Peptides against a protein of PDB entry 2AKA. Designs and how they scored, part 104

Target 1, 299 residues: chain A of PDB entry 2AKA
Amino acid sequence: MEDLIPLVNRLQDAFSAIGQNADLDLPQIAVVGGQSAGKSSVLENFVGRDFLPRGSGIVTRRPLVLQLVNSTTEYAEFLHCKGKKFTDFEEVRLEIEAETDRVTGTNKGISPVPINLRVYSPHVLNLTLVDLPGMTKVPVGDQPPDIEFQIRDMLMQFVTKENCLILAVSPANSDLANSDALKIAKEVDPQGQRTIGVITKLDLMDEGTDARDVLENKLLPLRRGYIGVVNRSQKDIDGKKDITAALAAERKFFLSHPSYRHLADRMGTPYLQKVLNQQLTNHIRDTLPGLRNKLQSQL

## One batch from the design tools (peptide; made by RFdiffusion4, then SolubleMPNN)

Design b2_p18_5_s4 (from b2_p18_5, 7 letters changed)
Fold by OpenDDE base, seed 1:
Structure b2_p18_5_s4 (fold): chain B 299 residues (1-299), chain A 18 residues (1-18)
Amino acid sequence: as target 1 above (299 residues)
Amino acid sequence: PPPPAPRVPQPIFQTTLP
């Protein structure tokens, strides 16, 4: 079982090399959420490094296939730059930006062509995620007026696939009934079989309010439930607050909060990583027999 | 400490939904 995620990673790399990534129903986790929902911060907290593009508006403009690999060494590799090892994660961020701009041009447009990034680290579990562009309703800057629909169509290419799990990222400081992530998940997974809820910004809720009913799976029940996380604030990011210190603060938040203390062992970024690794491994095991039969029928 | 090697995934989510 330990080799199933690396096996699917090799299949993803092979299919990316032949341009067929869009057509294959590989077992994967797609990350969906509104702009500023905290998607990039969740992914960086898994790695323990700042390496994703940051800014206002649409930051992720191409799908990012993020392959996390547990290793004794820490470095990154891109599929488009084979043999180049990145040890500076700032250079990883710059390469994502440069490779995005190379394909999308100057108009901050989007492209469905994925970037494939592999991160080796002693701090990660084996996990593969597809980070998708953040849903938006309002074009910003030089974005085309139909950018909302272009993003939606791109997301639908991933989340409509039966072998796609959906990591729905929603901020707690916004009305959950209005969550763009949960809306798209409910459209393509009406029974909540493929969706995992992530609730961010629990530390930014109004005094006297909490997300207890959401986290207890009582308000909008998902078969795979919800996991709450606390990301670094924008001030903490700008101040270069260490992610390890932020993870300790996240644990302290859940343990000290009256509404969340009883859930604290089933909350936070380290628990989310374990859950996603297990969910993906199980999902691969369950889907591989069907994939093998489909591949054998196409040969 | 390195995260423990991925143990055999026990289904952690008690699926409360049928």
Scores: peptide ipSAE 0.000, ipTM 0.375, DockQ to the pose 0.069
Fold by OpenDDE base, seed 2:
Structure b2_p18_5_s4 (fold): chain B 299 residues (1-299), chain A 18 residues (1-18)
Amino acid sequence: as target 1 above (299 residues)
Amino acid sequence: PPPPAPRVPQPIFQTTLP
């Protein structure tokens, strides 16, 4: 069962080398959400390292194909830098920034051309995610006036594919009915068959409010349900608070919260990783017969 | 035999709709 994600990773690497214009809908999970929804923090919490670009405005400007591989060693490799092993995750961040700027230029433009990053770690489950640019409504700085539409069009190239699962990341401290992630997911997956909800910022909700009805899948039902997570605060990130300590605090949050205690075993980042690994593995198994037939018809 | 029908992923959270 564990060998299916590495098989798809090899297919992704092969297709990325030929140019991604191949009509092959590889089974994947696209990560979608508004700017500041907590997408980067969720991905960094999976790795247990700070390695994603951070800043104001559009942080992710190219799709990042993040291939997590369980390994006894911890290092990263880029498909564009074959044979270079990165052990410093700050160098990984700098390489993402440099490779983004190489293609998009300095004008904070976006490109649909993916960056392929593989992370080997003892702390990860085998999982492949496509991190996508955060949805924005207001251009900031040197961003093109149509940047909202450019991001939307880029997201649509991934989320419209039948073999794409959608990880919709929404903050709990904002109206869920206004979630850009759930809006785009509902547009391309109106029956909620491909969408997994992630609710961030549960610790930042107003006193006397909770997301219980959302997390119990009662407010906006998704077939794959919702998983709540608690990310580090910006102060904790700037203070270089350890991610392992943050994961322990997340577990304590769910166990101690009156509204979430009964859900605590189905919440938090470790549970989200497990669910995504299982969902992706099952999705690969279900799609592989169709992929083999398509590959055989192109040979 | 035809390949077994793709197992529809079971919902992670069963909504007991009242």
Scores: peptide ipSAE 0.000, ipTM 0.359, DockQ to the pose 0.177; fails the geometry check
Fold by OpenDDE base, seed 5:
Structure b2_p18_5_s4 (fold): chain B 299 residues (1-299), chain A 18 residues (1-18)
Amino acid sequence: as target 1 above (299 residues)
Amino acid sequence: PPPPAPRVPQPIFQTTLP
């Protein structure tokens, strides 16, 4: 088995050097979903920290390349401020907001220029995600009237790539057939080869309704399936409710719910993180031979 | 010379493969 580590290092060095040739589709996971679908909450639950911007409307206004690295220490680093270690995740949130506003202005505009954030933590699996702006149809504040199309065009730059996995985040308390995440995923991945479904807000469904058929992959089948999660409420986020307590409550929700109890071992944020790590690792392994050949033809 | 177009940093997967 050729050590993939030297190849990944050469890929990293080559990508750092090549900066101009957009043709190397690195294996990645793009996070897509409507506004308020729960994307940022899923990512914060992976880290176990409040560190993402919060608010009404489009909160993620630049792509956030989130590199999770399992480490004995807990800290964050930004590519735009190399050498600064952030141990306070509130300062990480403020830096994301400041760096977003520096490029987009304060008018809630968007930019396709990524923010690169690396988080070292003992609580994370090695995982890279691209958090993308939430899809919206209604401009808010000083947003341009074409903001829907600007967001769509930005998302398409990521999700059209063959090596991009799509984490499609949909709330359960809305019509899944109308899910913006699943619509864009179906447009660029019609065979469902690259799409992983996440169903949020399972705790906010009307009494006597459930997402069992979705989570069992019966309603809108994806090859990679669906994973249900329960995020903190907006009130719990604003109240700074502990994420560890929220993850315990999520586990209790699935175990106690009549419709989900039999699925509980294949649900929740910790299981999602594990699945994403495994699927990304496998996807890298499958794509690396092709990337090696492309790199060898360019070197 | 015009300022270099902002390089969109491509996500570098630091996967430590086991």
Scores: peptide ipSAE 0.006, ipTM 0.424, DockQ to the pose 0.033; fails the geometry check
Fold by OpenDDE base, seed 3:
Structure b2_p18_5_s4 (fold): chain B 299 residues (1-299), chain A 18 residues (1-18)
Amino acid sequence: as target 1 above (299 residues)
Amino acid sequence: PPPPAPRVPQPIFQTTLP
């Protein structure tokens, strides 16, 4: 059963290689949320490395299929760069940037063509995530005026798929009722069967406010619930604050906070990884019989 | 009974909790 995520990864790689990604609803988790919601920081906290592009506006401009593989060794591989092992995660960041710019140009445009990145690490669980461009309403810099719709259309290609789980990332320091992540999730998953809520920026809430009712699944209930996380601040990232130290600070945050202490064992990045691995594994188990039948009918 | 959940390796998040 541990082999189900690697099996789907091999299928995903095979379909990506033949350009037929459209015909098979492979079990996956799409990561959705507004710009600056903390999506990239959640993924980097899983890997324990700084490896994703950074900047203002749209940072992720192509879907990033991030395949995490538990291994005794730490390295990354790109599907487009076969046989090259990356051990420097700064080179991984640069390759994502270069491969993005190769396809989209320098105009900060977007492309629906995925980048497939596999990360082997002793610090990860087997997990496949699709990092998607952050939803925006306002074009910045050289972005096309219709960028909001281009991003939405790109997200819809992933999140409409029956076998796609939705990791809806929302910042706690904004009105959750206005969450772009939860809005798109509710549009394509009205019964909340596929949506997992992540609440970021819990450390940036105004004094005397908390997200307790959200995290207790009482305000906007999701069948799969919500998990709160505390990401590094931009200052901590720029200061090269160690992710391990940030994870310890996250644990301390939940344990010390009056509103979250009772939830602390069901919060934070380590718990989120565990839940996502379990949910993806179960989802693959439930969908593979149907997928096998579909594959056999298309061959 | 549902088949036992796969033994998910615990992420080695070295939470050095003091």
Scores: peptide ipSAE 0.000, ipTM 0.337, DockQ to the pose 0.045

Design b2_p18_6_s1 (from b2_p18_6, 5 letters changed)
Fold by OpenDDE base, seed 3:
Structure b2_p18_6_s1 (fold): chain B 299 residues (1-299), chain A 18 residues (1-18)
Amino acid sequence: as target 1 above (299 residues)
Amino acid sequence: SLEEAIREVEALIEELEA
């Protein structure tokens, strides 16, 4: 069962090499959310390393195909620089930034051309995610005035695919009804069949408020439900707070919170990773026969 | 070529189904 994700990774790499990624309905999970929704932090928490670009505004400017592979060793590889193993995750961040700038230029524009990053680690489950640019309404710096629509169009190339699962990341400290992630998910998945909700920033909610109804799947029901997570604060990130310590704090948060204690075993980053691994594996199993038939028809 | 890539993919799928 664990071999299905690596198989799809090989398929994804093969199609990336020929520039046909956009035309394939590969089973995958696309990560969507507004800027500052906490997407990057969720991904870094899976790896246990700081490796994604940081900054204000649009940080992710190209799709990042993040292939997590359980391994006895820890290193990263990019498809665009084959044979180079990265063991310093700061260098991974720099490579993402450099490769992004190479394609998008200096204007902080976006490109639909994916960056393919594979991370081998003993601390990850097999999991492939496509991190997409954060949705925004406000151009930053020299970004084009229509950047919002450019991002949306890019996201739609992924999330409209029937075999694409959607990881919709929404911050709890904002109005969930206005969640960019859930809005786009509802647009392309009206019945909520392909969408997994992630609720971040639960620790930043106003006193006397909670996201219990959301996490219990009562407010905006998704077939695949919601999982709450607590990411490191920006202060913690800047202070180089250890991700392991952050994960322990997350567990403590859910266990100690009156509104979430009963859900604690179905919350947090480790549980999210497990669920995503299982969901993706099952989804691959269900979709591969159809994909095979489609590919054969194109020969 | 695209054809070669598709064939490679098919081979990979067949390997999984075996």
Scores: peptide ipSAE 0.144, ipTM 0.769, DockQ to the pose 0.109; fails the geometry check
Fold by OpenDDE base, seed 4:
Structure b2_p18_6_s1 (fold): chain B 299 residues (1-299), chain A 18 residues (1-18)
Amino acid sequence: as target 1 above (299 residues)
Amino acid sequence: SLEEAIREVEALIEELEA
C-alpha cells in the first residue's frame, strides 16, 4: 500500500507555496485545545525533542503544519527556508519564534498564515498535524482585546472543513464538560464523527478521582474515542528531562494505576501516534476520490 | 511543482478507483 501521508504532504506544500491552503479541504488533523492543555507537549513527545515555543499566554500564534516523516536521519526543514537542515531542535524553536514574529510583530498578535515544518526522524511515524493557537479568553501583553475571537475565527477556518479531523486536547485535572477543545469540536462536529479526544494531565488528578469513564468512551462518547497521555511536568521540561524517560514514566503510570492498568495498551503517546497515523491514512483514502475534481480545477 | 503534485495525487486516485 502506497504511503498516502507523504503524498498529501507534497500536495499540501505545493498549495502552501501558492497561497491556496485556505481554499483546500485536504485531509488533515487539526490540534485544538485551551492554553496549557498540553498540546505542545504531545507534539514534542511524538518527535522526542523540545522544539516548540514555550512561555506564558499564547505560545502558538500561527498555524503550525507539522509533517512528521519516518526517516533514517533526524533533522527538520521549513518550507519558508528550503535547503536549510536543522539538526539542533533548539534552532527549530528559535526559527518558529522568529518566523512568527516576522509576520505578527512583537505584540503577540496572531496570523492565519501557516508555518510549514517537516521533521525527519527514525522515532516517528508518518503523521501530519496542524497545531493551532490555544483558545484563550484573556489577552496578554499587547494582544488586541478581541484576541479570543481572532483565535476562534482562525480555528474555524480549519475545523469546519469536512475533511479535517479534530484532535481535541483536554486536561483531566479540569472539568472536562467545560473543555474548550471538546466545546469547539462539538460545535463543528455535533455527532462526534471527526473528533479524537486526547486526555492529558491524568497524573495531576486529585487522589481518589480518575478519568476512566472518559477514557472508556462512556461519559462523552466520540466515535473515534479517547486516548490518555502523561506529559512531562513543567518542572521536568525546565529541568530538561529526557522525553524518552518521560515516555517510560508514562507507560509505568498507566500500568500501575488501578483505574487505567486494563487500558494501558491503548494509552500513551506511542499508541496515540500509531492511532493518528492509522486514522489519517484511512481518512486520506476515504477523501481522495472527492479531491480529484477540485485538484483538476487548479490546473 | 503544483502540477507535479496534482498529477501524482490524480494518479493515486485513479489507482485506488481501479
Scores: peptide ipSAE 0.150, ipTM 0.776, DockQ to the pose 0.104; fails the geometry check
Fold by OpenDDE base, seed 1:
Structure b2_p18_6_s1 (fold): chain B 299 residues (1-299), chain A 18 residues (1-18)
Amino acid sequence: as target 1 above (299 residues)
Amino acid sequence: SLEEAIREVEALIEELEA
């Protein structure tokens, strides 16, 4: 059994076409985290391109099914506009924004209807992620006063499913005990069987502090462990710092940091991508027999 | 239809298992 991730991609596309995205327990990875936790930056670092909406408040307002496919060519395709190949990733960003606004209107509301984006690149491993809206407590602009609960309800549609793995993104420069990502993960996965921890903003921790105990899986143990990453700063993003250069800086950070040097080979964005590819592949293999049986029972 | 999608998926699974 090779190329299991592309198979699940075809499943996702088929079910999206019939409007049953929320009803299927497909093997997948849902990305959860508070606003500004660094989710979008992690995903962009996988691709090596800036292509996700940016801004203040709720940026992701629809689930984004991001299908990464290793290819000799680099381009993107949306399920809602089949046949159009995007080679400019700024146009990809604009299409996400336009398609989001088309469904949610002008009030910056949310919709549970996914956007399906496939990215072909020589720089990616096969990987599918579902990027979910960032958890927030404060409505912004014309958002409804219950937006926090609407987001939570949307996330629960994904993370409560048994075949859903959870990529919990938490910033290191905030109290981990108050991590929105880890809280929701603990609620639906109390034994930590389906959760992969990502720790961002390790470079922004206070002097004399570190996240060593977290990264060594000693503080809040997850079966699938934690991976630390260093994303570009907002200044670097605004200055259009090259992602390749940022990945080199990330490697240097872990190698040179006294608390993380011994973990450096199990940290960083490239390692995270590899682990997620392997975890998803194995998870698909384990769940596929049960999925087939369930599908056959619906015929 | 859902039935068509399921049949397509079954065919894909069979292809991978062969």
Scores: peptide ipSAE 0.149, ipTM 0.773, DockQ to the pose 0.136
Fold by OpenDDE base, seed 2:
Parts: C-alpha cells; sequence; structure tokens
Structure b2_p18_6_s1 (fold): chain B 299 residues (1-299), chain A 18 residues (1-18)
C-alpha cells in the first residue's frame, strides 16, 4: 500500500491541474500566524534549507502548498514548471518570488491561487503543509487599505474546511491571548479539535517569564496540544547560521531551561515534524471514506 | 493535459476503493 500522504499529494496535483481544487475538502494542514510569527522559519527548518521569501511586511502573498517527500535525493519541483528540478534552494526562493509577482503584480497584492512546491529530501518526513499569508493590520507599499480583510478571507477559505487541520503559529514574546493565529483558530475551531499550537520565539521571552503553562496545555487548551520551537534569529539568518546547528541549539535550549527541561522530549522542530506527519497520516485515514464519495461526485 | 488529470483522478479513486 502506498503511503497516504503521497496519495493525497497526487490528488492535490490532479485537482490543481483541472482547476477543481476549490471544491475539494482535502485532508491538509494549513499554517496560520501573524506576520513575523516565525512560520517561514518553521517550514525552512523542516527542509533544512533557506528557500522561502524573506523580508519585512507580507512575505507569503499566495498560498504555498508545500509537499515534503522523503527521498534518497534532494531537489525541488514546481507544479507550474514540470520537468525542471531545482537543486539550488536559492533558485527555489527566486521562483516563488517570480511566480508570486507574475500573478499579484508588483504592488505586494495577494492572490488565492496556490503555488505547488514539492521538495524531495532524505532529511524530511512525508508532510504536506499549506503556508498562508501572515495576518496583518497595516498595509505596506501599494497594498489596498483592506488588505487585512483580504488576507482573512483567503485564510477562511482553507481553515473553515472540516478536513483542514490548523497549525497555529504564535510567538511567545507577544501576548498569547492576543495571538492572531489562536484567534482565527478559535473562531473556526471553537472546541480546539483541528488546531495544533506552535509556540515560537521562546528564546526571546523576557527574563523571569516563560510559556510553561501554554506548553503544558493548561492556559488555552487544545486537544492536539502545543509544541514549542526555537527558530534562528534574524541575525543568525543574516549571518548564514546553519540550520543543523540551529536545531542543535534548539535542543540545548529546551534541555537547559528550568521551565522546559521536563518537556524537552516533546518540544523542538524534529518532534514537531514527527507529530505533524503522524497527525496528518491519521487524519487522512479518518477522512478517506468521505473523500472517496466527494471525489466520485466531482466526476 | 486536462484529460490526463481526469484519468489520474479516476485511477486514484480506484486505488482508494481497493
Amino acid sequence: as target 1 above (299 residues)
Amino acid sequence: SLEEAIREVEALIEELEA
């Protein structure tokens, strides 16, 4: 039997090719969070490569369907340019930017049309994520004044779907009660059944403060719980700090922190990857019977 | 092509039913 995640990837590709993706409730994980919450860094840490657009303001301006596939080789492929294998992940970043600009123009507008990117790597687990634009309240550049609502409407197209799991990314160094990610998740998943919490920037919290109660699932309980991660700082990114070294530093952070040491085996990017792979696999298995009936109705 | 994509979807449905 084929792995369930690759099977769903083929479904995604087929429906994207025929333009019918909007009507299909595929089992997937949508990644949501405010601007600068650390979403892109989490995704890059999964791949172990710098490949996502970076900058101030809205970076992700189209949904990015990121299909991670465990393979003996390392390369990337876009659905919009089949047959081109990317081995330089800087070129992957440039292609995302170029393809985004081709559709949205130069005004930093947004589009609901997804970019489909598949990454083959020996360093990844099978995992499909939909990276969504970061929530913002402030237009940048030539963005329309209602950009906040445009982003929200785009996110709602994904997160309202029953078969969509929500990866809610929130920074620990901000008021979690005001987290854009957790707010939108609670709106569409009030019982916390579909939401996985990710807490970033734990290393940037004020001295004498911690997110222990959140990570122990005691403050804002989610059925699927919370996982803390430590991403590279902007200084580390600018200094080209190796992601492997950053993952080692993350492990050390949790092990050495008095508030998190007891949770260390259930924290960090590698554990997050495992959890997401398992949860997505189980979710696909649970939803496949219903999905079959929906697929037949679309033919 | 669109036809190829439709055939792929049909094949995937058959795989899911097996």
Scores: peptide ipSAE 0.169, ipTM 0.783, DockQ to the pose 0.077

Design b2_p18_6_s2 (from b2_p18_6, 5 letters changed)
Fold by OpenDDE base, seed 3:
Structure b2_p18_6_s2 (fold): chain B 299 residues (1-299), chain A 18 residues (1-18)
Amino acid sequence: as target 1 above (299 residues)
Amino acid sequence: SLEQAIKEVEALIEELEA
C-alpha cells in the first residue's frame, strides 16, 4: 500500500508536465502556517538536510511539492531539471532560490506555479507535502501591500480541495487562537476532518505554561489530532547543529517535560512523519475511486 | 513532449484501473 504515494506522485508529475495539475484534486497534504511558524524546519527535519531557502519575511514564494521517497540512496531531483541528480543539498537550496526567482522576479513576489522536488533518502518515509508560502500581514521588499491576500488566495487554491489534507503548523509560543494556520484550516475545514495540527516551538514557551491541552486535542479539537515538535533554534541552525542531534534533543524534551512526558511517544518529528505517511496513504486509498473518475473526465 | 506526457497520464490511469 506504500506504493500508492509514488503512484500519485507520478500522476502529479505527469499532469504538471501538461500544465493541468492545478485542476486536479489529487490527494495531498498542504502545509500552512504563518511566517516563522517553523514549517521549513519541519520539512528539513524529515529529510535530515538543510535544503530550504532561509531569510527574513517571506521565504517560500512558490508552492514546493516535496515528494519524499524512501530509497537506499540519497539524492534530490527537480521536475524542471530532469536527469540532474543533486547530492549536495546546498545546491538544492540554491536551485529552489534560482527557480523561484526565475518565475517571481527579484521583487520577492509570489507565484502559484509549483516547484516539484523529489528527495530520495533512506531516512524518509514515502510522503508528499506541498509547502505553501507563509501567511503574513507585513509586505517586505517590493512586495505589494496586498501580499497577504495574494498569499491567502494561493493557499486557498490548495486547501479548498476536498482531497487536500492540511498540515496546520502553529507555534506554541503564540496564542493558538490567533494561529493563521488554524484559522485558514477552520475556514475550509470547519469540522476539522482534513486538518492535522503541528505545534512547534514548544521549547520556547514561557516557564509555567504549556500546550498540553492543545496536544491532548482538548482545546481546539481536530479529528486527526495534534503533534508537537521541537525544531532547531535559529542559533542551532546558524551553528550547524545537525538534525540528528536535534531529533535526539526533541525526544529528550518531550520525555523530560512534566506536561508532555505522557505524550512523548505520540510527539516529535519521527512520529509526525510516520503519521503523515499513514494518513496520506489511507487518504489516497479512500480517494482513489473518485480520483479515477475525475482523471477520466480530464482527458 | 506534450504528446508523451499525455500518453504517460493515460498509462497511469490504466494502472489505477487495474
Scores: peptide ipSAE 0.138, ipTM 0.766, DockQ to the pose 0.101
Fold by OpenDDE base, seed 1:
Structure b2_p18_6_s2 (fold): chain B 299 residues (1-299), chain A 18 residues (1-18)
Amino acid sequence: as target 1 above (299 residues)
Amino acid sequence: SLEQAIKEVEALIEELEA
């Protein structure tokens, strides 16, 4: 069985077109994390482009089904505007914002209806992720006072599914015991069978501290382990630092850090992308027979 | 329709399993 990820992409597109979005237990990876945990930066680092909405508060307000496809050309396509090829990733960002606002209105509310974005690039591995709204406790602007619970309810529609893997993104410069990502993952995956840990902001930890025990899977063990990454700083993002240069700096960080040098070959964004590709492929292979049987029973 | 989508998916799965 070859090209399993593209197959699931076609399934996702077909079911999205008929409004079956969150009701299907498709093999997928849901990305969860608190606001400002670094989710958007991780996804942009996979593509090597700035294309996700940025700002304060809740930025992602609809699920984003991000389908990465290895290709000789670089462009993006949305399911809601078929036939339009985007080669300017700034226009991709603007389209995400416009399509989000079209459904959620002016109050910056949330909607469970996904945006489906496919990115073709020579710089990506085949990989599909569902980016979910960042967990928050405090409503901002015109958001409803119960926005925290609305976000949680939306996330639960995805992460409770048995065939959903969970990419839990947690910042290292915050108390990991209070990680929103790991808390929700533990709630729905108490044995840590479906959760992949991503530790961001390793470069922002207090002097004399490190996340070695976490990254070695000794503190809060997950079957699928942890991968550390170093994203661009806010200064780097504002200054439009090249993502390729940032990835080189990330590699240098792990190689030069006394606590992480021995783990360096199993850290960083490129390694994370490879691991996710492999895990998703294997997960699809394992779940596809059961999915086929379930679908046939619905005919 | 859902039925049509399922049939399309089944055809794709069969193609990949062959």
Scores: peptide ipSAE 0.150, ipTM 0.775, DockQ to the pose 0.136
Fold by OpenDDE base, seed 5:
Structure b2_p18_6_s2 (fold): chain B 299 residues (1-299), chain A 18 residues (1-18)
Amino acid sequence: as target 1 above (299 residues)
Amino acid sequence: SLEQAIKEVEALIEELEA
């Protein structure tokens, strides 16, 4: 039997080609979070490359189906430009921006039509994520006043599906009780069965405060728990600080922090990748019988 | 093409059943 994640990737690609992607309840992980919550940095840390759009406001304006595939070589491919291999990840970023603008125009609008990006790398575990637009309350540019609701409606197309796991990304330096990610997760997963919490910006918390209770799953319990991560600062990103060096700094942060040292082996980006790979694999296995039956009935 | 995509889906279903 083929590896389960690549098999589901092929299903995703096939259904995307026939325009049925939104109607499929495929086992997947949807990434949700407010603007500037650190979602892009988490995803880039998985790949070890800067490849996502930058800027203020809404940078992800279409769903990005990010298929990570462990390989001996490093390159990216888009479903919308088959046969083109990208080895420069700056070109990947530019292609995402161009393809987004092609569909949405220049008004910074959103579209529910996914971009499918596959990344082959020796530095990744097999993992598929759907990066969704960041939740916002403030329209920018020529966006309509109801852009917040348009984004929410788009997210709901994914997160309401029973086979969708939710990666809820929340910054620790903001009120977690008001986290957009945790709010939407609670709305569609009230029992916390499908949600994995990611806490970013732990290094930016006020002196004398910590997120220990959250990370220990004591404050806002999720069945699948929470994982803390430390991303590069904006200065480090602008200065093109190496992601590998940033991952080492992240490890050092958890090991040296009085509140997190005891959790350090269950924190950080590498651990998050491992957990997500395992969670997705197990989830696929559990849902395959039902998926087969649904697909058989539709054809 | 749409036809190719349908055939691919059918083939993938068969793989899932194996």
Scores: peptide ipSAE 0.154, ipTM 0.780, DockQ to the pose 0.102
Fold by OpenDDE base, seed 4:
Structure b2_p18_6_s2 (fold): chain B 299 residues (1-299), chain A 18 residues (1-18)
Amino acid sequence: as target 1 above (299 residues)
Amino acid sequence: SLEQAIKEVEALIEELEA
């Protein structure tokens, strides 16, 4: 069987180039979460580089189609500037910001038009994710007062599609029952068939508390289960702590924690990446038979 | 191209359905 993810990537790129991506029900994974839930950190941990916009408020303001491709070389390229290879991931971040501002202006507005970024790396598995704007209730800067609803409407364009899997990112140090990610997932996937739970900030939980029941899929069951991760702290990010070192610390965290040690082999960023690769591959296989007619209609 | 991508996916679908 041919690797299905690269094939869908080529299709996704082609449709994006003609502005049809939003109307396609392609097999994909949309990443959803509240602001500061750790969503961007999860994606950066996959790549092992700092490359996403940071700051207060809404940092992701356009959908980011992130195509990870296992390769012997490490570089990034954008669909909107083909032929330019980025080896400095700081420049990748700057390009995302510039391309976002080009479309939305400097008022911190949002646009549903995706940015397509492909990252080649020896440190990744083949995986495509759509990073969506973080859910917020409070406008920042010159954002319109209804920005919350604009973001929600944008997310709904992706997560309502039947072939869209949902990576719901929730922080453990907040009430998981009130997770923005799990709420929106429940709204569009009430039976929990398309949702994968990611629990961040497990290291920031109060002493004597844990998320064991959630991670064991006993509290809020999802068919596809939950995976816990430990991201770098904001201090670590500001201090430019190496992501490889952070991944080692994550492994140590799960192995040494009394509540999580028995789950350690099914936790952490590397395991999450593996699971997502497998689930996306299987999901593509399951949905491909229905795509033929839709594809032909685009000719 | 779009046409090439569609053809590749169609070929894959046919392979899976066989």
Scores: peptide ipSAE 0.141, ipTM 0.768, DockQ to the pose 0.078

